# Designs tried in a protein design run: peptides against a protein of PDB entry 6FRK. Part 102

Target 1, 411 residues: chain A of PDB entry 6FRK
Amino acid sequence: NEEVLNAMLKEVCTALLEADVNIKLVKQLRENVKSAIDLEEMASGLNKRKMIQHAVFKELVKLVDPGVKAWTPTKGKQNVIMFVGLQGSGKTTTCSKLAYYYQRKGWKTCLICADTFRAGAFDQLKQNATKARIPFYGSYTEMDPVIIASEGVEKFKNENFEIIIVDTSGRHKQEDSLFEEMLQVANAIQPDNIVYVMDASIGQACEAQAKAFKDKVDVASVIVTKLDGHAKGGGALSAVAATKSPIIFIGTGEHIDDFEPFKTQPFISKLLGMGDIEGLIDKVNELKLDDNEALIEKLKHGQFTLRDMYEQFQNIMKMGPFSQILGMIPGFGTDFMSKGNEQESMARLKKLMTIMDSMNDQELDSTDGAKVFSKQPGRIQRVARGSGVSTRDVQELLTQYTKFAQMVKKM

## One batch from the design tools (peptide; made by RFdiffusion4, then SolubleMPNN)

Design b2_p15_4_s1 (from b2_p15_4, 8 letters changed)
Fold by OpenDDE base, seed 4:
Structure b2_p15_4_s1 (fold): chain B 411 residues (1-411), chain A 15 residues (1-15)
Amino acid sequence: as target 1 above (411 residues)
Amino acid sequence: DDYFKELEKILELLM
């Protein structure tokens, strides 16, 4: 039993390291999981893999919880939010995304560009802000970020703005001059929240970077960017551990609306390749698709059919940038994100739908579609012939469906 | 290749 536990923990540790989870956190998680698993309970014939996965999931949930309540803006007050982070972290884009998020919620939101170091920083912010119809402040002539930040904050306070976002200079390296500048800006504007923006794609460097910022400025919130790329998001755990600050939002693409509130459970599920059903439901609800309520009710009752999966695939095909949504489906996230352009991902989904188009209503509407096929293997051959695919392709679809249906039954 | 070699060293340290 201990050898099996150690082997499974090795696989999990490998997968977490490949997901950019910091080595120290992976070690700590391994120790915590070993301590949380009663080997005697594992002897009782329970699915050992399920118990280990649940223990791993529970310990990962603890690693993303800093034990500190996230700062939230107060309605009708002037909330100053200072952004800090390296150049290329997506900081400036994230300022615009956060401003747009609050604006869409009916907050009086504005942007201040205190990045005096990067040529065209103000033009970029101005372009993004103008496109989103967000009020902005900055200077083409003032070189002191403290002056720009102070004047901009004062201006927008006097105009009764509720959300005042200050973008600061990012450097390519951790330079003491950058940290002193950030500290001077923070002291001058007295922000209600300091947000560290981190690029998820920096992998194992996430801890050291997040720590360097926390050691210099009172980081109270984290935003993780570029979670639409090859980054599996393990660096987010490192950021929380280093900053002792909650992740409040994630950036999931290049568009101004590719931005969502951080949810612990969906994020960890995605990190483990379990998918993000809640994020899928939220995105489906944002699309205001007429049939969403019936599907949500089925999911709440732990019912999930191959037809429900087909309808989800149709909805996904309507949503546009396909790679992001496939990453939310249990069992699709890891294999679909790694190798294909958006067209190849669409072709794969269209292939899966074509396989399901060759299924009958009994197969599609069964609450245990995989069991219908397992009881009568001739169905797999029929569907394979009908769709022009291999029996392996049908088995892969049924395996993905089974993973999804098992997740829905546990919700 | 360097990332995989570091991962192997890391895995060896976790073993």
Scores: peptide ipSAE 0.005, ipTM 0.378, DockQ to the pose 0.009; fails the geometry check
Fold by OpenDDE base, seed 2:
Formats: structure tokens, C-alpha cells, sequence
Structure b2_p15_4_s1 (fold): chain B 411 residues (1-411), chain A 15 residues (1-15)
């Protein structure tokens, strides 16, 4: 039993190392899991694999919990949030994403560009802020980030802003001058929260980077970026361990909407390759698809139309990047999420919808849509001409619909 | 749960 446990733990440890979990944390996890597993309970015929997975899951959840409550902004107060992090971490983009997140929730939000080091930093912030309709402050002439941050914070405090986000300079390396500048800015503006932004793709370097920031500035929150389908996010565990600060949000792409509140359970499930069923449920519920109850009722009755399929394709398109949706489904491997396949998958969906846009209500609302087309083949030719596709493309759509409708009837 | 199983099936058909 101990040999079997050790073999399975070796596989899990390998998978966690391949997920960019720090080697020290993997070692500690292995020791904690071994101590938590009663070998006598493993003898009683319980599924040893499920027991080990549950023990690993439980210990990973503890590693993501720093035991400190996340800072939250107070409504009707002026909350100053300072961002810190290396250049290329996605810090500037994340400032805009967080500002947009709070703006969409009805907070009076603004952005300050105190990055004087990077050429075009202010232009980039201004472009992002303007696209999101977020008020911004910065200078083309002032070179002192302390002056810009102080003036911007004072301005937006006087204008009764509730969320004041300050973007700071990043560097390519950990330099003492960068940390001194960050401390000077922090001392001048007295932020209510300091957010460390970390790139998940830096792998095993996450611990050393997160520690270097925490040792110099009072990091109270972490945001992990580039948690796309390739980044398994094991570096997030290293960031929490090093900063002793909670992860508050994750960045899941390049779009302003590719930003979500951090949830421990879904994140660990995804890290273990179990998918994110809960986050998928939440995304579907956030879409306010009130029409889902009507669809679920139709599906319970074994009724599925081409219109119901069209509405479902619209829902998938509203959920955002198809790669993110696939990565939330158990058993869809990371290899399916190549950036090329996402645009192609969305183009396929749009093509199918364009074919359906050329159908009439009788064709769309038929509970046996394929039979309507089979009885009158001239309909296939009409739809093909209307949508600018081949008759074969329409037949392929009808074949997919028929397969789906047969699955629904078996539910 | 049924909605997700449906999404999985739709995704499997699109693949």
C-alpha cells in the first residue's frame, strides 16, 4: 500500500511540477498528503486514486489560502489601489481590467499612470482607459512618478472617485532602484491596497519574484495574469506562499473582459486537470440567460430545434473565448486551446449561424428540422444560396443538428 | 448540470 501511494504521489508531484508549482511546495505537499492519508483506511477497499486526489486537492486549497482576508474597497470611500510588478507581467493591462470591473459594478473608477520609465506607457494606459470610458491621469512631461501619483490621487480624491488605481513602473529585472521608487510612491499616496501582478508563465521563478516584492513593499493582494489554457497556474501557489497575500483576481487573456475574481476551488480543479465546472456555471449564470430555463424545459421534453441550437451558439459566443470555455470542461486538454484553433472554432460557429440566418421560421422551429429539409431538398439549395455556402455545408449542419437532437431525445 | 452536459456535447460536435 505504501509503494502504491508513493507511485501515485510521484505522478501527482510530476504533474504539479509540470504545472509550474514550486519544488519546495511540491515536496511539502507530498509530506502533508502522506501524513493526512491513513494507510489503514486505504486498505478498506476505498478507491485509492480518489482518496489521494482528494488529499492532494485539500492540501492545494490550503496552499492557496494565506489565512488572511482579502482587502475589499469600501463603497462611498476613496480607495487607493497601487499596482506593482515586473515589466511584461501584464500590470498595465490588469489596472485597466480592474478599473473596468469596478466601473461595470457602478463604482466611480479612475486610472493614474505613474510609469515614467517606459516609453508610451501613458499612451497605452490612455488608449485602454478611453476604450473602456474610464477617467485617467498622467503626464507626458513629468518624470517623477511620485509627483504624478500624488497629483493624480489628489485630483481624483477631490472629484470624489471611489476607486483610484495607480499603475507604477516595471523593470525587466529586480533592481533596488525600482523598489525604492515603489516605496517613495507608496509613501506619498498611502494606498489602501498594494496589488502585486505576477505572470503565471514565468514558472519556477514565481517564488523568488513574489518574495522580492513582498520583502520591499507591503503587498496585500496578488493578481495572476496569463492564465490562458497553457498556463496551468502553479506559480500562483508560489506567489501566495511568498507574499502571504490572497489572490484576488486572475487575468485569462488580452481582452478587458478576460478578468475574473479568484476562486480557490475552480482554480485547484483546473490545476489538477479536473476542469472548472463551477466557473462555467457562474459564467453561464452571469450571462443572464433567462431563456435557459425555457431551453432546459424543451430539452427535458426531448424537443430541440435549429433555433434552439442557434440560441445556444449565441450563448457560447457570449461566454467569450472558446478556448476558455473548453478549458473549463473536464477532459479537454490544453492542446486543444492553441490560439489558431480558437479563431477557427469561432469562425465555424459564425458560419453555422450564418447558414441558420438563411433559414425560415418553419425550418428553424421544426422539432424535426432535418426531415423538413429531407422532404424538400430545394430548401437546402435556397439556404446554401442565401448564406453563400455549399449545399454540402448545409447538409453537414443538418447532420450535426440531427446528432444533437438524437442525444437530447436520449436524455 | 444538464446544461453543461449539453454544452460539452455541442462542443464535441463542433470539434
Amino acid sequence: as target 1 above (411 residues)
Amino acid sequence: DDYFKELEKILELLM
Scores: peptide ipSAE 0.006, ipTM 0.383, DockQ to the pose 0.029
Fold by OpenDDE base, seed 3:
Structure b2_p15_4_s1 (fold): chain B 411 residues (1-411), chain A 15 residues (1-15)
Amino acid sequence: as target 1 above (411 residues)
Amino acid sequence: DDYFKELEKILELLM
């Protein structure tokens, strides 16, 4: 029994190391899981795999919980949020994402560019802020980040802004000059929250980087970026362990909407390849798919049209990157769609929708759309000409529709 | 639960 436990724990430890979980955390997890498993209960014929998975899940949940309540902004107050992190971590993009998140929630939000080191930092922030209709401050002439941050914070405090986000300079490496600049800015503006932005793709380096920031500045929150279909997210555990600070948000892609509140249980479920059913529910609910009640009722009755399929493709496209949606489904592991395959899959969906845009209401609203086309092959040629595709492409769409409609009828 | 199983099936057909 102990040999079987050790073998199964070795497989789990290997998978966690492959997921960029820090080797020290994996070792500690192994010891904690061994201590939490009753070997006598394992002898009684209980599902050993489920018991180990539950123990691993419980210990991973503890690793992402620093035991400290996350800072939250107070409505009707001025909340100053300072961002810190390496260059290329997604810090500037994350400032814009966070500002946009709070703006959409009805907060009076603004952005300050205190990055004087990077050429074009202010232009990049200004471009992102303007696209999102977020007020911004920065300078083309002032070179002291302390002056820019102080003036910007004072300006937006006087204008009664509720969320004041300050983006600071990053560096390519941890440098003493960067930490001194961050401390000077923090001392001048007295932020209510300091957010460390970490790139999840840095793997085993996450612990050392997060620790170096926490040892120099009072990091109170973590945001993990680049949690796209390639980032296994194990570095997030290292960031929490090193900073002793909660993850408050995750960045899931390049778009301003590819940003969500961190949830512990969904994240660990995804890390273990169990999917993120809760995040999928939340994302579906945020899309205000009120029109889906009529579709769900049709599907329950085994009715499925080409229009219903078109509406589903629109919904999938509104949910954002297809790789993220797949990575939220149980059994579709993180490896299922490379970034290349996502663009191809989105292009395929758009092509299918363009074919359906050339269909008429009789074709779209038929409960047996494929039979409408099979009875009158001239319809295939009309749709192919209207959409600029081959007759084969239309036949492939109808074949996919037929497979789906057959599955719906079996539900 | 049935909605998610259906979404899984849609996604399996798109692949």
Scores: peptide ipSAE 0.006, ipTM 0.365, DockQ to the pose 0.029
Fold by OpenDDE base, seed 5:
Structure b2_p15_4_s1 (fold): chain B 411 residues (1-411), chain A 15 residues (1-15)
Amino acid sequence: as target 1 above (411 residues)
Amino acid sequence: DDYFKELEKILELLM
């Protein structure tokens, strides 16, 4: 029994290390799990695998919980949120995502660019803010971030903004001067919350970097970015441990909507490769896919049309970022997300839908759509011309449809 | 469960 436990814990520890979980945290987790598992209770015929998985899950939940309540903005007040983090962490993009999140929730939100170090920082923020219709402040002439931050905060306070987000400089090489500048900005604007933005892809460096920020500025919240890539987010555990601050949001792609409130259980489930079944159920329920009952009944009868496929592509597009959807499905490992960015996957879906938009009802509603096209090859040429694609692209779609329809018939 | 299996199949098709 102890050998089986040690073997399973070794597999879990390996998977956590491959997920960029800090070696110290993995060791501590292994010891805690060993101490939590009564070997005598494991003798009673309980599924040893489930017990170990549950113990591991419970200890990971503790590692992501700093024991500190997350700061939340107060409605009808002026809430100043200062962003800090390294250059390339996604800080500026995350400022825009957070601003947009609160704007969609009916908050009066604005953005301040106090990044004077990076050429084009203000233009980038301005571009993102303008696309999202978020008010912004910054300067092309002022080089002191303290002045820009102070003026911007004062301006937006006077205009009764509720969420005032301040983006700061991220520097790679001059750590001390960056921290001094961040302290000067923080002292001048007196933020209600300081958000550390961390890139999940920095792996084992997450702890040291997060600690360096916490030791210099009063970090109260963490946002983890780039959880759409190969990064399983194990570095997030290191950031929580180092900052003793809760993760409040995660960034899950490049789009402004690729931003969600942090949920502990889904995150740990994903980290373990169990998928986010709960978040997928929530997202399916939010979409009010009531039309799925009719589809499920058709699928049970082994019926699947090109129209049914088109409707499913519409549903996938409505669910938002394809990377998020993939990352929520159990068994879709990180290798699946590696083959294409979200934009490429969405562009492929949109191309397939554009081909189907050039099909007629007889083609779309046929229970054997591929046979309709095979019997009359002139249909492929018509659809190809109508959609502006090659006859090969239409044949590839029909090949995909045929594979899917065969899978449905085997259900 | 059936919806997730369907979504998995659609995703496999898109690969």
Scores: peptide ipSAE 0.005, ipTM 0.347, DockQ to the pose 0.029; fails the geometry check

Design b2_p15_4_s2 (from b2_p15_4, 5 letters changed)
Fold by OpenDDE base, seed 3:
Structure b2_p15_4_s2 (fold): chain B 411 residues (1-411), chain A 15 residues (1-15)
Amino acid sequence: as target 1 above (411 residues)
Amino acid sequence: DEFFKQLEKLLEALM
């Protein structure tokens, strides 16, 4: 029994290391799981795999919980949120995402660019803010980030802004000059929350980076970025352990909407490759896919048309990046699509939709769309000409539709 | 085709 436990724990530890979980945290988790599992209960014929999975899940949940309540802004008050993090962490983009998130919730939100080190930092912030219709402040002439931050905070306080986000300078490396500048800005503006922005893709370096920031500035919240890529998010555990601060949001892409409140259970489920069914359901519900009931009813009757497939492709496109949606499905790892393959997959999906846009209602609404085309091959040539594709591309679409319609009939 | 396998799995998950 102990040998079986040790073998299964070795597999879990390997998977967690491959998920960028810090080796110290993996060792500690292994010891905690061993201590939490009664070997006698495992001898009694209980499902050893389920027990170990539950124990691992419970210990990962504890690693994400710093035991500190996340800071939340107070409605009708002025809340100053200072962002800190390395250059390339997604800090500036995350400032805009957070501002947009609060703006969409009816908060009076603004952005301040106190990054004087990076050429074009203010132009980048201004571009993002303007696209989102978020008020912004910064300077092209002032070089002291303390002055810019102080003036911007004062301006927006006087204008009764509720959420005042301050983006600071980043460096490519941890430098003492960066930390002193951050401390000077923090002392001048007295932020209600300091948010550390961490790139999940830095893997095993997450702990050391997060610690270096926490040791110099009073980080109270963490935002993890680039969870849309190959980063399985194990670095997030390292950030929580090092900062002793909760993850408040995750960045799930490059779009301003690719930003979600952190949920512990879905995150750990995803990290273990169990998928995020809850997050998938939430995303489906946010899309207000009122037609999902009609679709579910058709599916229950084993009816699936080319139009129903087109509507599903529209729904998939609305849910966001293909890699993220796949990474929410149990048994699909987040690594299943490279970022290059995602753009190609989305382009290919759009091509399939463009082919269907050249179909008529009789073709789209037929319960046997492939048979409509097989009986009258001239339809394939019409659709191919109308969509600017080959007859082979139309035949490939119809072949895949037939497979999907057969799958639906087996459900 | 890996794309169509992915699409099949997405459809299965949306159903």
Scores: peptide ipSAE 0.167, ipTM 0.830, DockQ to the pose 0.123
Fold by OpenDDE base, seed 2:
Structure b2_p15_4_s2 (fold): chain B 411 residues (1-411), chain A 15 residues (1-15)
Amino acid sequence: as target 1 above (411 residues)
Amino acid sequence: DEFFKQLEKLLEALM
């Protein structure tokens, strides 16, 4: 029994290391899991694999919880949020994402560019802010980030802004000069929250990076970026362990809306390759698919039309990146779609929808759409001509529809 | 086709 436990723990430890979990945390987790598993309970015929997975899951949840309540902005107050992090961490993009998140929630939100080191930092922030209709402050001539941050915070306080986000300079390396500059800015503006932005793709370097920031500035929150890539986000555990600060948000892509509140359970489930069924359900519910009741009612009757399939394709397109949605399904790793395959998959999905846009209501609303086309082959030729595709492409769509309709009838 | 297998599982998960 101990040999079987040790073998399974070795597989889990390997998978966690491949997920960028820090080697010290993996060792500690292995010891904690080994101590939490009663070997006598494992002898009783319980599913040893499920027991180990549950113990691992429970210990990972504890590693993500710093035991500190996340800071939250107060409505009707002036909340100053300072961002810190290395250059290339996605800090500037994340400032815009957070500003947009609060703006969409009805907060009076603004952005300050106190990055004087990076050429074009203010232009980039201005472009992002203007595109999102977020008020911004910065300078083309002032080189002192303390002056810019102080003036910008004062301006937006006087204008009764509720969320005042300050972007700071990053560096490519951990340099004492960067930490001194960050401390001077923090002392001048007295932020209500300091957010450390970490790139998940840096793997084992996450611990050392997060520790270096926490040792120099009072980091109170963490945001993890680039969780759209091959990085399973194991570096997030290292950030929490080093900073003793909660993860508040995650960045899941390059778009301004590729940003979500951090949820512990879904994140750990995804890290373990269990998928994120809860996040999938939440995304489906956020789409305000009021017509889902009508679809569920049809599905209960084993009815599935080409129109119902079209509506599902529209829903998939609204949920965001196809790779991200697939990565929420149990047994689909993030590796399942390279960035090239995602654009191609979205183009193929749009092509299928364009074929369906050339169908008539009788074809779309038929409970046996494939049979309507098989009885009158001239319909296939009409749809093919209308959508600019081959008759083979239309036949392929109808073949897939028939498979989906057969699955729905078995559910 | 891998795309259609993915789409099938997406539809299965959304339905």
Scores: peptide ipSAE 0.162, ipTM 0.829, DockQ to the pose 0.065
Fold by OpenDDE base, seed 4:
Structure b2_p15_4_s2 (fold): chain B 411 residues (1-411), chain A 15 residues (1-15)
Amino acid sequence: as target 1 above (411 residues)
Amino acid sequence: DEFFKQLEKLLEALM
């Protein structure tokens, strides 16, 4: 039993290391899992693999929980949020994403560019802010980030902004000059929250980087970026361990809306390759799909129409990039779609919808849409001509619809 | 078709 446990733990440890989990944390987790597993309970014939996975899951959840409640902005107050992080971490993009997130939630949000080091930093922030209709402040002439941050914070406080986000300079490396600048900015503006932005793709370097920031600046929150790439996010555990600060949000892509609140359970599930069903449910719920109850009721009766399929395709298109949504399903790795296949998949989904846009209500609302088309083949030719596609493309759609309708009848 | 297999599993997960 101990040999089997050690073999399974070796596989899990390898997978966690391949997921960019820090080697020290993997070692500690292995010891904690070994201490938490009752070897006598493992003898009782329970699925040893499931028991080990549950123990690993439970210990990973503890590693993501710093035991400190995440800071949250107070409504009707002036909340100053300072961003810190290296160049290339996605810090500036994340400032815009967070500002947009709060703006969409009805907060009076603004952005300050205190990055005087990077040429075009202010232009980039201004471009992002303007696209999102977020008020912004910065200077083309002032070189002191303390002055820019102070003036911008004062301005937006006087204008009764609720969320005041300050983007700071990033460097390519951890330099003492960067940390002194960040400390001077923090001392001048007295932020309510300091957010460390970390790139998940830096792997084993996450611990050392996060520690270097925490040792110099009172980091109270972490945001992890680039979780849409090859990074499985194991570096997030290292950031929490080093900063003793909660992850508050994750960046899941290049778009301004590719940003979500951090959830521990879904994240660990995804890290273990178990998928993120909860995050999928949350994304579905955020769409305010009023008709989900009506759909569930139809599904309970084994009814699934071409219209119901069309509505699901609309929902899929609203949830974001197809690769990310697939990566939330158990047994789909994040790497399952190369970036090239995603645009093609979305174009193909749009093509299917365009075919259905050429269908009539009788065809769309039929409980057996495929049979309607099979009984009258002239309908296929009409739809094909109306949508500018081949009759084969329409037949392929109907074949897939039939398969989905059969799947629904088995649920 | 891999796309349709993906779409099937996506629909299955949304239901």
Scores: peptide ipSAE 0.178, ipTM 0.836, DockQ to the pose 0.118
Fold by OpenDDE base, seed 5:
Structure b2_p15_4_s2 (fold): chain B 411 residues (1-411), chain A 15 residues (1-15)
Amino acid sequence: as target 1 above (411 residues)
Amino acid sequence: DEFFKQLEKLLEALM
């Protein structure tokens, strides 16, 4: 029993280290899990694997909980939110995502660019803000970030903004002068919340970087970015441990909508490669798929048409980034889609839909769509011409449809 | 094709 436990804990510890979880946290987790299992009288018949997995899950949940309640903005008040973080952390993009998130919730939101160090920082913020219709402030002439931040905060306070987000200069190096600048900005604007933005892809450096920010400014919240890539998010645990501050949001892509409130359970499930079935169900429910009952009834009868496949492709396109959705499925690691493959996958999905848009109702609604095309090869040529694709592309779609329809018949 | 395997698994998860 102890050998099996030690082997399974070794596998979990390896997976957590490969997920960029700090080696100290992994060691502590291993000891805590051992102590928890050694204290639990192994009731005869419990699946030892499930017990270990549950114990690991429970200890990871504790590592994500700093024991501090997340700051929340007060409705009808002026809430100043200062962003801090390294250059390339996604800080500026995250400011826009957070502003847009609150704007969509009916908050009067604005953005201030107090990044005077990076050439084009204000233009980038202005472009993002303008696209999202978010009011913004910044200067092309003022070089003191304290002046820009103070003037911008005063302006938007006077205009009764509820969410005032201040983006600061991101730095590549721990230069004391730059932490002093951040402290001067913080002292001048007196933010209600200081948000540390971290890149999940910096791996084992997350702890040291997060600590360096917490030691200089009163970080009260963490936002983790780039969780759409190869970053398994283990660095987030290090950031929580170092800052003693809750993760409030995660960035899950490059789009302004690729931003969600942090949920502990789904995050840990994803970190362990268990997927996010709950988040997938939530996304499916948000689509208000009224036609799901009709589909479920067809599926019970082993019926699956080209139209039913088309409707599922529409649903997939509505759920958001293809990488994010796949990353919710158990057994799809975060590594399964490189960023480049997402746009290509969406383009391929749109191409398949364009082929189906050139099909007629008899073809779409046939319970044996592939047989309809096989009996009359002229249909393939018509659809190929109508959609601007090769006859091979249409045959490939029909081959995949046949596989899906066979899968449905086995369910 | 990896894309079609992904799409198959996504469809399987939605059904």
Scores: peptide ipSAE 0.178, ipTM 0.840, DockQ to the pose 0.121

